# Peptides against a protein of PDB entry 7K3S, part 31

Target 1, 60 residues: chain A of PDB entry 7K3S
Amino acid sequence: MEELSGKPLSYAEKEKLKEKLAFLKKEYSRTLARLQRAKRAEKAKNSKKAIEDGVPQPEA

## One batch from the design tools (peptide; made by RFdiffusion4, then SolubleMPNN)

Design b2_p17_1_s1 (from b2_p17_1 with Y4F V8L E9K E13K)
Fold by OpenDDE base, seed 5:
Structure b2_p17_1_s1 (fold): chain B 60 residues (1-60), chain A 17 residues (1-17)
Amino acid sequence: as target 1 above (60 residues)
Amino acid sequence: SEAFEKALKEELKKIEE
């Protein structure tokens, strides 16, 4: 039985992992906000195209 | 492995404390 005796992380290693987790949480939130904006922009483009295709050209 | 995911979650919790 190899005890994966994961040596207790030093204080400095724990702080570095805390920083990495904080960065990852920030990038996740940023990516989610971008995705939500992109979905809203796509819906706005599709609604604008539906209005443009529904305007009868005035026969001159 | 569910055991590995559990151990990882426990280690992440200890880093947040």
Scores: peptide ipSAE 0.064, ipTM 0.643, DockQ to the pose 0.081
Fold by OpenDDE base, seed 3:
Structure b2_p17_1_s1 (fold): chain B 60 residues (1-60), chain A 17 residues (1-17)
Amino acid sequence: as target 1 above (60 residues)
Amino acid sequence: SEAFEKALKEELKKIEE
């Protein structure tokens, strides 16, 4: 295992990195939830249009 | 690099301890 030959982080640097990581994890989860919601909304729009146009939706 | 991702994950783990 290559030892990560980085200087030991101070307690304050570790806490700041924890905060940054928590922020990034939160923004990632928010973005993912938004993407999933957008994809569901698009599928729901396409299903409503397919019902309105009488076109059978391609089976997934 | 898989090695970089592993190293980053190990460093993040040490920060979370």
Scores: peptide ipSAE 0.073, ipTM 0.654, DockQ to the pose 0.055
Fold by OpenDDE base, seed 4:
Structure b2_p17_1_s1 (fold): chain B 60 residues (1-60), chain A 17 residues (1-17)
Amino acid sequence: as target 1 above (60 residues)
Amino acid sequence: SEAFEKALKEELKKIEE
């Protein structure tokens, strides 16, 4: 078993990793919010089509 | 943000060097 005796990260390296993680979390949250909006918009379009296809247009 | 992706790429290059 190779001991991954990685030198303990300096204080500066730890802070830089925290900044990278904070950004990654922000981009994840933004992407998730876009995906949730897209799924809601798709469901709303499908429900509008189901209503439009299920209501017989009154013959003129 | 393109500015952050650029900064992240520049900082990753400095770690590989």
Scores: peptide ipSAE 0.071, ipTM 0.684, DockQ to the pose 0.083
Fold by OpenDDE base, seed 1:
Order: C-alpha cells, then sequence, then structure tokens
Structure b2_p17_1_s1 (fold): chain B 60 residues (1-60), chain A 17 residues (1-17)
C-alpha cells in the first residue's frame, strides 16, 4: 500500500489556502447579494406593472 | 467573474514563485 503521504502542507501553505478560501467566500457572497437584489428588482417591476394595468382610465 | 479569475491567477502565480 503506497501511503499517499502527500507531504503535510507547511504552515505557510495552510495560511495561503485560508486566504484563498476567504477571498472565494467573499466573491461568492458578493455574487449572491447581486442575485438577491436582481430578484427583488424583478418583483418590484412586476408589481408596478400590475398596479398600472389595474387603474381604470377615467372616461372623458 | 473576470475580476475573480484575475485575482485567483495572481494569487496562484505568487505560490509558484
Amino acid sequence: as target 1 above (60 residues)
Amino acid sequence: SEAFEKALKEELKKIEE
């Protein structure tokens, strides 16, 4: 059995992986916040159209 | 995101040096 003794990551390599993971999580959270804002804006546009189509024009 | 790929590539390059 060849032990896949991948050399244990040095302390410096572990810290660099934590930095990369933190950056990746930050970009994911920004993208998720943009998607949530876009979905809210779409609902607000659909609600505004439903109100405008439901106002009977006063007969002149 | 192109900005994410750029930042990831720059951080990878700093590991290989």
Scores: peptide ipSAE 0.081, ipTM 0.701, DockQ to the pose 0.077

Design b2_p17_1_s2 (from b2_p17_1, 7 letters changed)
Fold by OpenDDE base, seed 5:
Structure b2_p17_1_s2 (fold): chain B 60 residues (1-60), chain A 17 residues (1-17)
Amino acid sequence: as target 1 above (60 residues)
Amino acid sequence: SKAFEEALKKELEKILE
């Protein structure tokens, strides 16, 4: 059984992985916030279109 | 493998200490 005992990560390698994880968490949160905004904007567009199609234009 | 996932979790825990 080859122990995949990869060499213990150096302090610098651990810090670099912590930074990568922090970046990934930040990008996830940013993407989630964008998705939530897009979903709200789509609902607002659909509601505005439903109001515009329901107003009878006054015949002049 | 569940064993690989548990090994990966333990390694991530050691990095986050």
Scores: peptide ipSAE 0.084, ipTM 0.638, DockQ to the pose 0.048
Fold by OpenDDE base, seed 1:
Structure b2_p17_1_s2 (fold): chain B 60 residues (1-60), chain A 17 residues (1-17)
Amino acid sequence: as target 1 above (60 residues)
Amino acid sequence: SKAFEEALKKELEKILE
């Protein structure tokens, strides 16, 4: 069993990995917010199409 | 593999300390 005795990360390497993790969490949150907005917009479009197909335009 | 996930978890824990 090779101990994954990964060399102790230097303080600078730890901070760089914290920054990368914070960036990844931020991009995940942005992507999730976009997906939630897209799902809400799709529901709103489907509801508008159902109303517009049911109102006869008044003839001029 | 479960061993890779555990190694990644230990590395992340060591970064958060």
Scores: peptide ipSAE 0.091, ipTM 0.647, DockQ to the pose 0.056
Fold by OpenDDE base, seed 2:
Structure b2_p17_1_s2 (fold): chain B 60 residues (1-60), chain A 17 residues (1-17)
Amino acid sequence: as target 1 above (60 residues)
Amino acid sequence: SKAFEEALKKELEKILE
């Protein structure tokens, strides 16, 4: 196991870390947007169900 | 890898100094 714990990161290693951080930030933002969309979709389903249960059946 | 995580922590520490 190379003890990376003491060596200064090379320029190439720093750029690779920046790329990985940019990727992780992008995936975080995408996941957050997906979660927010899912929560909005669930609220919209629950609101539709509450309207359907509250509509008196038209008497024939 | 654990080595990557430690390298990441150490680089973040240097940015926060």
Scores: peptide ipSAE 0.104, ipTM 0.674, DockQ to the pose 0.120; fails the geometry check
Fold by OpenDDE base, seed 3:
Structure b2_p17_1_s2 (fold): chain B 60 residues (1-60), chain A 17 residues (1-17)
Amino acid sequence: as target 1 above (60 residues)
Amino acid sequence: SKAFEEALKKELEKILE
């Protein structure tokens, strides 16, 4: 296991890691928002189809 | 391992200071 505990990171290494973490957090948030939008779009499609087919929507 | 996660957390804390 790399002992992360031993070497002080330079200012430049810290900034590069802050940038990588900020990027990863942004991509995570974007992916989560995409997933939530996809789930809402799927529910909206299923709801429209259920109205067209006269099938009672499960109240969940 | 929990030890790796704790080491990573401590390193991230030092980066965020």
Scores: peptide ipSAE 0.099, ipTM 0.654, DockQ to the pose 0.051

Design b2_p17_1_s3 (from b2_p17_1, 8 letters changed)
Fold by OpenDDE base, seed 5:
Structure b2_p17_1_s3 (fold): chain B 60 residues (1-60), chain A 17 residues (1-17)
Amino acid sequence: as target 1 above (60 residues)
Amino acid sequence: SKAFEEALKKELEKIKK
């Protein structure tokens, strides 16, 4: 049972953790941007439905 | 994403080795 928990991370292990952290930050930012676009698209659909339901059809 | 979990798993496997 080598206690991997107490040895200082090598330079290579630290760089690999930085890469993982950068990737996680990128995926978080992408997910947040997708959520913000989805919320804007939902508001735009609800506003179109409110306009379509609020236009009285002109009886001919 | 499944791609993130797979990339993270591959990277963790390389540290264990």
Scores: peptide ipSAE 0.095, ipTM 0.703, DockQ to the pose 0.082
Fold by OpenDDE base, seed 1:
Structure b2_p17_1_s3 (fold): chain B 60 residues (1-60), chain A 17 residues (1-17)
Amino acid sequence: as target 1 above (60 residues)
Amino acid sequence: SKAFEEALKKELEKIKK
């Protein structure tokens, strides 16, 4: 087994891995922001339902 | 494997330098 640890990465390989890491961090941050918006939207929907269920229909 | 995770960590440290 060639020890994967032994060869220093070339400058080009380091830059390619840095780009991949930057992309992954960007997609993670976007996904986290979507999850936070979804949780806020769920709380807002639950609050709207609690207001709508609490209005007594006027007896006709 | 733990060896793969350690190799990946070592490569990430080489990118930070």
Scores: peptide ipSAE 0.080, ipTM 0.654, DockQ to the pose 0.055
Fold by OpenDDE base, seed 2:
Structure b2_p17_1_s3 (fold): chain B 60 residues (1-60), chain A 17 residues (1-17)
Amino acid sequence: as target 1 above (60 residues)
Amino acid sequence: SKAFEEALKKELEKIKK
């Protein structure tokens, strides 16, 4: 039995860990928002191409 | 950032010693 008797983190160490976890959550949320924006931009590009390929160029 | 995750891991390793 590995005694996970890790010395109880000091109050300061716990607060530093909470700060880092909050930062990591913020970076995750930023990355997710960027991914969602990229997916929306890709859909908008694909929709524009489908409209441009579907408009017969007026034969002048 | 990978650098932030590495910094976090290094500090967690320091707390574990």
Scores: peptide ipSAE 0.100, ipTM 0.711, DockQ to the pose 0.084
Fold by OpenDDE base, seed 4:
Structure b2_p17_1_s3 (fold): chain B 60 residues (1-60), chain A 17 residues (1-17)
Amino acid sequence: as target 1 above (60 residues)
Amino acid sequence: SKAFEEALKKELEKIKK
């Protein structure tokens, strides 16, 4: 078993990893919000189509 | 964000040197 005796990260390396993690969390949250909006828009389109297909247009 | 990709790229170039 190779002991991953990883040298303790310096203070500067830890701060850089915190910045990278904060950015990754921000991009994840942005992507999740886009996905949730897309799912809501799809549900709204499907409900509009279900209403449009389920209401017989009154004959002119 | 393009600004973050550029900042990350600059920081990776400093580690390589």
Scores: peptide ipSAE 0.083, ipTM 0.681, DockQ to the pose 0.073

Design b2_p17_1_s4 (from b2_p17_1, 8 letters changed)
Fold by OpenDDE base, seed 1:
Structure b2_p17_1_s4 (fold): chain B 60 residues (1-60), chain A 17 residues (1-17)
Amino acid sequence: as target 1 above (60 residues)
Amino acid sequence: SKAFEEALKKALEKILE
């Protein structure tokens, strides 16, 4: 197992890893925002269905 | 799992130096 722990990273390698971490943090935040939006939309759909099934259509 | 977490910590330490 090459001990990746011993060699100092070059400045360019550090910057590339910082960029990758920033990208991953951004994609994680987008995924969380999507999940939260989906959960809110599901709750809103379930609340609308409960109202629609409870209103008797007025006979014409 | 622990070996991956330790490798990630060491990589982060080297980036923050």
Scores: peptide ipSAE 0.098, ipTM 0.657, DockQ to the pose 0.053
Fold by OpenDDE base, seed 2:
Structure b2_p17_1_s4 (fold): chain B 60 residues (1-60), chain A 17 residues (1-17)
Amino acid sequence: as target 1 above (60 residues)
Amino acid sequence: SKAFEEALKKALEKILE
């Protein structure tokens, strides 16, 4: 991979880099949404379990 | 890593030029 670190980027290289950054931003946002959903699901499971453990089982 | 953040900043600077 040529280190583009010192040369001015061509228009095509700038557009390709913008596309890669847009993709990375999309994947980051998707990962955050999955993480937030997982945390909400865990909280909901823990809350349900705490309610079920706090309800006295009807004695048969 | 700090090196990755600096590489991203430099890449963004070059897009904004």
Scores: peptide ipSAE 0.099, ipTM 0.662, DockQ to the pose 0.051
Fold by OpenDDE base, seed 5:
Structure b2_p17_1_s4 (fold): chain B 60 residues (1-60), chain A 17 residues (1-17)
Amino acid sequence: as target 1 above (60 residues)
Amino acid sequence: SKAFEEALKKALEKILE
């Protein structure tokens, strides 16, 4: 196990960690966008079904 | 986990140093 030793990181190690952080931020934003799209798609399906079933749409 | 959060903080501190 490489000790998370307080050793100063080299320039190359700092850049690699910045790259990993940028990747993590990108994956977070992508996941959030997928969740928002899924929520919109679910609402659209429920609205279509409620119209088909003759149920009055709740006013937004 | 709390251990992951502390490891991430220490890594960020080292990037900003």
Scores: peptide ipSAE 0.102, ipTM 0.665, DockQ to the pose 0.050
Fold by OpenDDE base, seed 4:
Structure b2_p17_1_s4 (fold): chain B 60 residues (1-60), chain A 17 residues (1-17)
Amino acid sequence: as target 1 above (60 residues)
Amino acid sequence: SKAFEEALKKALEKILE
């Protein structure tokens, strides 16, 4: 990996880095939305189990 | 990784200059 640490980035390199950051921000937002959905689904499953555990299954 | 965060910070600083 070229250590860009010492050289001024060209205009094209700056734009490529901005694009990579925009992509990373998009993937972060997508991952966060998935995590929030998973947490809601888990809470809904736990609430359904609490309701099912509170409803006496009719013993046949 | 702290090294990744520092590299990202330096890259952002260079974009803003």
Scores: peptide ipSAE 0.100, ipTM 0.662, DockQ to the pose 0.054

Design b2_p17_2_s1
Fold by OpenDDE base, seed 1:
Structure b2_p17_2_s1 (fold): chain B 60 residues (1-60), chain A 17 residues (1-17)
Amino acid sequence: as target 1 above (60 residues)
Amino acid sequence: KLEELKEEIEKLEKEFE
């Protein structure tokens, strides 16, 4: 759709943009929550590696 | 992806001003 940068949007066009905006806000919130979980999981993996690298292997 | 979603949201919000 070429946005003719000078005509007021019709009521029907504004309703379509509101629906698209609501969808994008939902996808943003889901993406942000995924990123935050990934960052927490990375910190938890790095703490486990620091414990595993600090345990002397029992000599056989 | 997160930044692209912010830019697209901001673009659409400006069409309602």
Scores: peptide ipSAE 0.407, ipTM 0.877, DockQ to the pose 0.328
Fold by OpenDDE base, seed 2:
Structure b2_p17_2_s1 (fold): chain B 60 residues (1-60), chain A 17 residues (1-17)
Amino acid sequence: as target 1 above (60 residues)
Amino acid sequence: KLEELKEEIEKLEKEFE
């Protein structure tokens, strides 16, 4: 694995890194949105259980 | 996974400084 740690990146290397960075930022945003949706769905499930456990079942 | 993506983003952003 060549240590890129000291050479000025070529224009082509910079463009490839920009594409990779844009991809990773998109995957981050997608992953964050999934996590936030999961947390909202969990809160909505917990609120439904609290209502269901608090309603006396009508005796049939 | 979310933190791994953040670390990889931060690592690549340092290559543009």
Scores: peptide ipSAE 0.408, ipTM 0.878, DockQ to the pose 0.331
Fold by OpenDDE base, seed 4:
Structure b2_p17_2_s1 (fold): chain B 60 residues (1-60), chain A 17 residues (1-17)
Amino acid sequence: as target 1 above (60 residues)
Amino acid sequence: KLEELKEEIEKLEKEFE
């Protein structure tokens, strides 16, 4: 078990972690925006199904 | 998952304190 938890990170290690953090923040924002769009689309589908189940299809 | 990304972000932010 290399206890990496006790050594001060080098400048180069800190820069790599900043890049990883920036990437993860971008993926978080992308995932959050996708989830919010999915929830809005689900509400819109549920409202459309409630309208479609409530409108008697005109028998043609 | 969104929570797994949040936990990994929080873990990395603690390495800069």
Scores: peptide ipSAE 0.408, ipTM 0.878, DockQ to the pose 0.332
Fold by OpenDDE base, seed 3:
Structure b2_p17_2_s1 (fold): chain B 60 residues (1-60), chain A 17 residues (1-17)
Amino acid sequence: as target 1 above (60 residues)
Amino acid sequence: KLEELKEEIEKLEKEFE
């Protein structure tokens, strides 16, 4: 286990980490947006069910 | 998945401090 925790990163290592960080931030934002859409869709389904359970079916 | 991405981001951000 190289303790990377104590050596100043080279410029090239810092640039590689910046690229990785930018990629991870993009994947985080994409994943968060997906979860937020899913949560909104679930809330919209639950609200439709609450309306449907409260509307008397028209007698045929 | 989201938490794993957050932890890996926080780990990499500490390497720039």
Scores: peptide ipSAE 0.408, ipTM 0.877, DockQ to the pose 0.338

Design b2_p17_2_s2
Fold by OpenDDE base, seed 3:
Structure b2_p17_2_s2 (fold): chain B 60 residues (1-60), chain A 17 residues (1-17)
Amino acid sequence: as target 1 above (60 residues)
Amino acid sequence: RLEKLKEEIEKLEEEFK
């Protein structure tokens, strides 16, 4: 196993990794926000079904 | 997908320690 942890990164390598890290953090935040919206939408659908199954439609 | 992004972020943050 090469100890990839042992070489000090050059300034240019660190800057490239910072850019990649910033990009990945942005993609993480977008993905998380999408999943949170999906979870809220699922909860809202399940809450609507619980109301619809509990309210007899008035006969017209 | 989210977990893979977290793992890749964590690996990159370790390179700055």
Scores: peptide ipSAE 0.432, ipTM 0.884, DockQ to the pose 0.343
Fold by OpenDDE base, seed 1:
Parts: structure tokens; sequence; C-alpha cells
Structure b2_p17_2_s2 (fold): chain B 60 residues (1-60), chain A 17 residues (1-17)
């Protein structure tokens, strides 16, 4: 694998890297948002169970 | 998955410094 660490990237190479970076940032944000939704849904389920165990159903 | 995306972003950002 040639360590390209020494040659200035061409304009076209820089634009391709910018596109890839934008794509990866979008995928990161999408993945993070999914994780945060999952954590909120888990907290909401756990909070509902804690309320159901704490309210005696009125025996009618 | 999230950490791998972070590492790949960091590697690409280093090519612009």
Amino acid sequence: as target 1 above (60 residues)
Amino acid sequence: RLEKLKEEIEKLEEEFK
C-alpha cells in the first residue's frame, strides 16, 4: 500500500475525499440518531413498567 | 459500527490538514 502521505492531492482527489467525508458524516449522524431513538424507546418502556408496578389497579 | 465510522472520518480529515 503506497503511503500517499507525501504527495499533494490533486483537486479531483480532494473533491472525491470531500464527497466520501460528507457521506460518512451522514452515515454517522443516521447511526447516532438510530442509537438515540433506541435508547429513548428503552427508557420509555422501563418508565412504563415502573409506573405499572407502582399503581395498584383499583379493584372494582 | 459508530466507532468505525468515527475512525474513518478522522482518517479522512487528517488528509486535509
Scores: peptide ipSAE 0.431, ipTM 0.884, DockQ to the pose 0.336
Fold by OpenDDE base, seed 2:
Formats: C-alpha cells, structure tokens, sequence
Structure b2_p17_2_s2 (fold): chain B 60 residues (1-60), chain A 17 residues (1-17)
C-alpha cells in the first residue's frame, strides 16, 4: 500500500492555503448573507401582496 | 455558488488534518 501521503506542505504553502481558506470563508459568509436577505425580501413581498389583495376597494 | 464554496472550503480543510 503506497501511502500517497504527498510531501508535507512547506510552511509557506500552509500559509498560502490559510489565506485562501480565509478568503473562501469570507466569500461564503457574504454569499450566505445575500441569500438570507433575498429569502427575507421574498417573504416580505408575498406578505404585502396578501394584504393588498385583502382590502376591498370601496366601490363608489 | 454557495455549495461550491462549501466544497472548496472542505477540500482545503482536509489538507490541514
């Protein structure tokens, strides 16, 4: 069983991967926050339509 | 997009184990 345990990453390679990981975690958080805001805005639009469709216009 | 970011994060976290 050849353990393809690739050469231990150098300190510089590990730091580069940490920077990439931090960047991706930030992108994830920004994307998740946008998705959550979009889902809240959709619910708020659907609730406004339900109120507008429930007010009988006073026919004169 | 969100799932792809999650998968790429998980792959990078495996290189630190």
Amino acid sequence: as target 1 above (60 residues)
Amino acid sequence: RLEKLKEEIEKLEEEFK
Scores: peptide ipSAE 0.433, ipTM 0.886, DockQ to the pose 0.344
Fold by OpenDDE base, seed 4:
Structure b2_p17_2_s2 (fold): chain B 60 residues (1-60), chain A 17 residues (1-17)
Amino acid sequence: as target 1 above (60 residues)
Amino acid sequence: RLEKLKEEIEKLEEEFK
């Protein structure tokens, strides 16, 4: 098994990995922000349902 | 999905140490 983990990366390989790392960090931040918004929206929906199920809607 | 992105970031950051 070639231990690919022991070969010093060339400057060009390091720059490609930096670009990939920057992309993945951006995707992480985007995914985290989406997850946080979804959790906030779920809490807000659950609080609205708890109010709606707890208040008899006046029949129109 | 988020944890898999974190693990992939951590693996790439180890290649620069």
Scores: peptide ipSAE 0.434, ipTM 0.885, DockQ to the pose 0.335

Design b2_p17_2_s3
Fold by OpenDDE base, seed 1:
Structure b2_p17_2_s3 (fold): chain B 60 residues (1-60), chain A 17 residues (1-17)
Amino acid sequence: as target 1 above (60 residues)
Amino acid sequence: KLEELKKKIEELEKEFK
């Protein structure tokens, strides 16, 4: 970890960090939305299994 | 992955203060 703690960032370096920050915020939001969809899909699978396990198989 | 992204965001936001 290079501690950039000693030199004021140039305008160009600040703009590059703003772009990187915007990218990371977008990736965070996409990852969070994926996690939320996965949790909803797991609940929907568990509800379908409870319905299938409760239907008497028609005897052939 | 989500917590790692959160940490990287917080680290970059500290460089602007």
Scores: peptide ipSAE 0.380, ipTM 0.868, DockQ to the pose 0.334
Fold by OpenDDE base, seed 4:
Structure b2_p17_2_s3 (fold): chain B 60 residues (1-60), chain A 17 residues (1-17)
Amino acid sequence: as target 1 above (60 residues)
Amino acid sequence: KLEELKKKIEELEKEFK
């Protein structure tokens, strides 16, 4: 663990950390959007299963 | 995980204060 906690970061180090932060924020937003879509899809599957289990399939 | 990303963002944001 390089304890960067004790030295003022150079301008170049701060810019690299800003780029890393922007990347992580993008990955967070992407992951959150996937999770929200998955939860909506699960709710939609559970509602479809409740409808499909409640509709007697017409025996053809 | 989402919480691991959140934690890492919070850690990096502390280095700018």
Scores: peptide ipSAE 0.379, ipTM 0.866, DockQ to the pose 0.334
Fold by OpenDDE base, seed 3:
Structure b2_p17_2_s3 (fold): chain B 60 residues (1-60), chain A 17 residues (1-17)
Amino acid sequence: as target 1 above (60 residues)
Amino acid sequence: KLEELKKKIEELEKEFK
């Protein structure tokens, strides 16, 4: 574990970290959006089931 | 995975302070 916590980062190191940070923020946003879509889809399935369990099936 | 990404972001953001 290099303790990078004590040396001022060079300009080149800072730019490389900015690129990594931008990539991680993109992956975070993508992952969050996927989880939010999944949660909305689950809520929509649960609401359909609650409607179906409350509707008398038409007698055939 | 989301919390791990958040932690890595927070760790990198500390190096710019």
Scores: peptide ipSAE 0.380, ipTM 0.867, DockQ to the pose 0.339
Fold by OpenDDE base, seed 2:
Structure b2_p17_2_s3 (fold): chain B 60 residues (1-60), chain A 17 residues (1-17)
Amino acid sequence: as target 1 above (60 residues)
Amino acid sequence: KLEELKKKIEELEKEFK
Protein backbone atom coordinates (compact mmCIF):
# COMPACT_ATOMS: atom_id res chain seq x y z
CA MET B 1 0.00 0.00 0.00
CA GLU B 2 1.75 3.19 -1.16
CA GLU B 3 2.50 5.55 1.73
CA LEU B 4 0.69 8.72 0.55
CA SER B 5 2.42 10.30 3.62
CA GLY B 6 4.41 12.99 1.70
CA LYS B 7 2.59 14.31 -1.42
CA PRO B 8 -0.19 16.94 -1.44
CA LEU B 9 -3.34 15.08 -2.47
CA SER B 10 -4.80 16.18 -5.80
CA TYR B 11 -8.39 17.45 -5.90
CA ALA B 12 -9.49 14.10 -7.45
CA GLU B 13 -7.69 12.10 -4.70
CA LYS B 14 -9.36 14.26 -1.98
CA GLU B 15 -12.82 13.70 -3.54
CA LYS B 16 -12.17 9.92 -3.70
CA LEU B 17 -11.13 9.96 0.00
CA LYS B 18 -14.32 11.95 0.89
CA GLU B 19 -16.43 9.27 -0.85
CA LYS B 20 -14.57 6.47 1.02
CA LEU B 21 -14.98 8.35 4.33
CA ALA B 22 -18.73 8.86 3.72
CA PHE B 23 -19.12 5.14 2.90
CA LEU B 24 -17.21 4.06 6.05
CA LYS B 25 -19.22 6.47 8.27
CA LYS B 26 -22.43 4.95 6.82
CA GLU B 27 -21.19 1.37 7.49
CA TYR B 28 -20.15 2.38 11.04
CA SER B 29 -23.60 3.90 11.75
CA ARG B 30 -25.34 0.81 10.30
CA THR B 31 -23.17 -1.55 12.39
CA LEU B 32 -23.70 0.52 15.56
CA ALA B 33 -27.49 0.60 14.99
CA ARG B 34 -27.50 -3.23 14.58
CA LEU B 35 -25.50 -3.65 17.82
CA GLN B 36 -27.82 -1.28 19.73
CA ARG B 37 -30.90 -3.12 18.35
CA ALA B 38 -29.40 -6.49 19.39
CA LYS B 39 -28.74 -5.17 22.95
CA ARG B 40 -32.34 -3.86 23.21
CA ALA B 41 -33.72 -7.20 21.95
CA GLU B 42 -31.58 -9.13 24.47
CA LYS B 43 -32.85 -6.94 27.36
CA ALA B 44 -36.45 -7.47 26.17
CA LYS B 45 -35.91 -11.29 26.07
CA ASN B 46 -34.36 -11.31 29.56
CA SER B 47 -37.30 -9.26 30.92
CA LYS B 48 -39.79 -11.73 29.34
CA LYS B 49 -37.97 -14.72 30.90
CA ALA B 50 -37.97 -13.04 34.33
CA ILE B 51 -41.78 -12.59 34.07
CA GLU B 52 -42.36 -16.16 32.79
CA ASP B 53 -40.18 -17.77 35.52
CA GLY B 54 -41.97 -15.63 38.17
CA VAL B 55 -45.56 -16.58 37.20
CA PRO B 56 -46.66 -19.91 38.74
CA GLN B 57 -47.98 -21.95 35.81
CA PRO B 58 -51.70 -22.51 36.46
CA GLU B 59 -52.05 -26.21 37.25
CA ALA B 60 -54.33 -27.61 34.55
CA LYS A 1 -15.79 -5.03 12.89
CA LEU A 2 -17.08 -1.83 14.64
CA GLU A 3 -13.63 -0.93 16.02
CA GLU A 4 -12.01 -1.77 12.65
CA LEU A 5 -14.42 0.66 10.94
CA LYS A 6 -13.64 3.31 13.59
CA LYS A 7 -9.88 2.85 13.11
CA LYS A 8 -10.19 3.08 9.30
CA ILE A 9 -12.30 6.28 9.63
CA GLU A 10 -9.66 7.82 11.95
CA GLU A 11 -6.87 6.85 9.49
CA LEU A 12 -8.69 8.54 6.55
CA GLU A 13 -9.52 11.66 8.63
CA LYS A 14 -5.75 12.15 9.22
CA GLU A 15 -5.24 12.60 5.43
CA PHE A 16 -7.43 15.78 5.57
CA LYS A 17 -5.39 17.51 8.36
Scores: peptide ipSAE 0.378, ipTM 0.867, DockQ to the pose 0.334

Design b2_p17_3_s4 (from b2_p17_3, 7 letters changed)
Fold by OpenDDE base, seed 5:
Parts: C-alpha cells; structure tokens; sequence
Structure b2_p17_3_s4 (fold): chain B 60 residues (1-60), chain A 17 residues (1-17)
C-alpha cells in the first residue's frame, strides 16, 4: 500500500494556509454577529407591530 | 457555531506544528 504520504507542506504553504484559516474565522465571526443583529432587529419589528394593533387610535 | 470555531482553532494549531 503506497501511503500517499502527502508531500509535507513547505513553510510558505503552511503560512498561506494559516492566513486563509484565520481569514475564514474572522469572516465567520463577522457574519455571525450580523445574523445576531438581524434576529434582534426582526424581534424588535414584531414587537412594534403587536403594540400598534393593540392601541385604539383616539378618535379625533 | 462554537464547534466550527473550535475546529478552525484545531486546524490552525496543526499548521503551527
């Protein structure tokens, strides 16, 4: 069985892969923070609609 | 979300070895 001993990554390839993974982690965290803000904003919109349907407009 | 962050940290650590 020829173990496909994947050629050891060069130092430059390791550093490039490290940079890519660090970038991916950063973009993931940014996207997660956006999603959490969007979910909070959606809940806040739904709560405003529930208040508007419950207040009888004063007859002017 | 946490599991994915932990996996990324694990793969980063393997590159530093």
Amino acid sequence: as target 1 above (60 residues)
Amino acid sequence: SKAFEEELEKELKKIEE
Scores: peptide ipSAE 0.133, ipTM 0.741, DockQ to the pose 0.137
Fold by OpenDDE base, seed 1:
Structure b2_p17_3_s4 (fold): chain B 60 residues (1-60), chain A 17 residues (1-17)
Amino acid sequence: as target 1 above (60 residues)
Amino acid sequence: SKAFEEELEKELKKIEE
């Protein structure tokens, strides 16, 4: 088994990767929350259309 | 997925060691 003995990352390289992963986690969670809100808004729009189509227009 | 968030947390922890 060839050990993937990649050169050990310097302390500065580890800290930079930590910062990048923390940023990626934050953007992922923000995107997930946006997607969940969009799915809820779509359900709410479909419910409003069902109410408007169900009101008989008063015969003038 | 929640699994992807947990994987990112594990990789962050390994970089802190």
Scores: peptide ipSAE 0.133, ipTM 0.740, DockQ to the pose 0.139
Fold by OpenDDE base, seed 4:
Parts: sequence; C-alpha cells; structure tokens
Structure b2_p17_3_s4 (fold): chain B 60 residues (1-60), chain A 17 residues (1-17)
Amino acid sequence: as target 1 above (60 residues)
Amino acid sequence: SKAFEEELEKELKKIEE
C-alpha cells in the first residue's frame, strides 16, 4: 500500500485545487453540451436524409 | 484501482469543505 501520506495541502494549494476542479467541471459541462448538440444534429441529418431519399426527385 | 478512486474522492471532499 503506497501511503498517499502526501503532506497536508496548504490553504493556498487547496484553493488552487478548488479552482482547477471548478475549471474541469466547467469544461466537462461544455463538452457534454457539445456532445448533446452533435447527437441532436446527427438525428436531424438522418431525418432530413430519410425525407430527401423518400422524396422522388422530380424527373426533369 | 478502486482504493485510489476512493482516496481521490476523500481528498476532493476535504477540499470542498
């Protein structure tokens, strides 16, 4: 068992870790929102392709 | 390791207090 007996973090180190954690949570939420938008756009493209492939091209 | 994840969660909780 590696004793992760790391020296108790100073107040300044704890505040820096809180800042890093808040940044990471923000970037995670931003990435999740992008993924959800991409998934919605893919569904919309697949629905549009299903409509375009089902519309007989007007024979010119 | 599950032990590392549990230790990380304990440290994160101590930082959020």
Scores: peptide ipSAE 0.094, ipTM 0.698, DockQ to the pose 0.052
Fold by OpenDDE base, seed 2:
Parts: sequence; C-alpha cells; structure tokens
Structure b2_p17_3_s4 (fold): chain B 60 residues (1-60), chain A 17 residues (1-17)
Amino acid sequence: as target 1 above (60 residues)
Amino acid sequence: SKAFEEELEKELKKIEE
C-alpha cells in the first residue's frame, strides 16, 4: 500500500479546497438546472407540434 | 448525475473534519 503520505494540508489549503469544491458544486447545479430547463422546453415544443399536425385544416 | 453531487458533498465533509 503506497502510503498516501501527502503532507497534511494546512488549514488555509483545506479552506481553499473547500471553496473550490463549493464553487464546482454550484456550477454543476447551475448546468443541471439549464439542462432540465432545455429538456422541458423541448417537450413543450414537441407537444405544440403534435397539436398543430393533428388539427385538420377545415377545407373551405 | 446525483452520484457526482453526493461525491462532492462527501469530499467537502472530509475537508471540514
């Protein structure tokens, strides 16, 4: 077993890493929210097209 | 992936210990 004898991170290095991970989590959640919104918008567009193709134009 | 969010939360928790 290679001892991951990485020197214990200083308190300042731990806090900086915590801030970076919190930022990464925030950007990830923001990206997921955008993806979910895009998927909802696509479903709404597909539903509108299905209604428009299903209305027989009244022949005059 | 929810799994990636959970992994990030676990790594955050390990840094706070």
Scores: peptide ipSAE 0.133, ipTM 0.740, DockQ to the pose 0.140

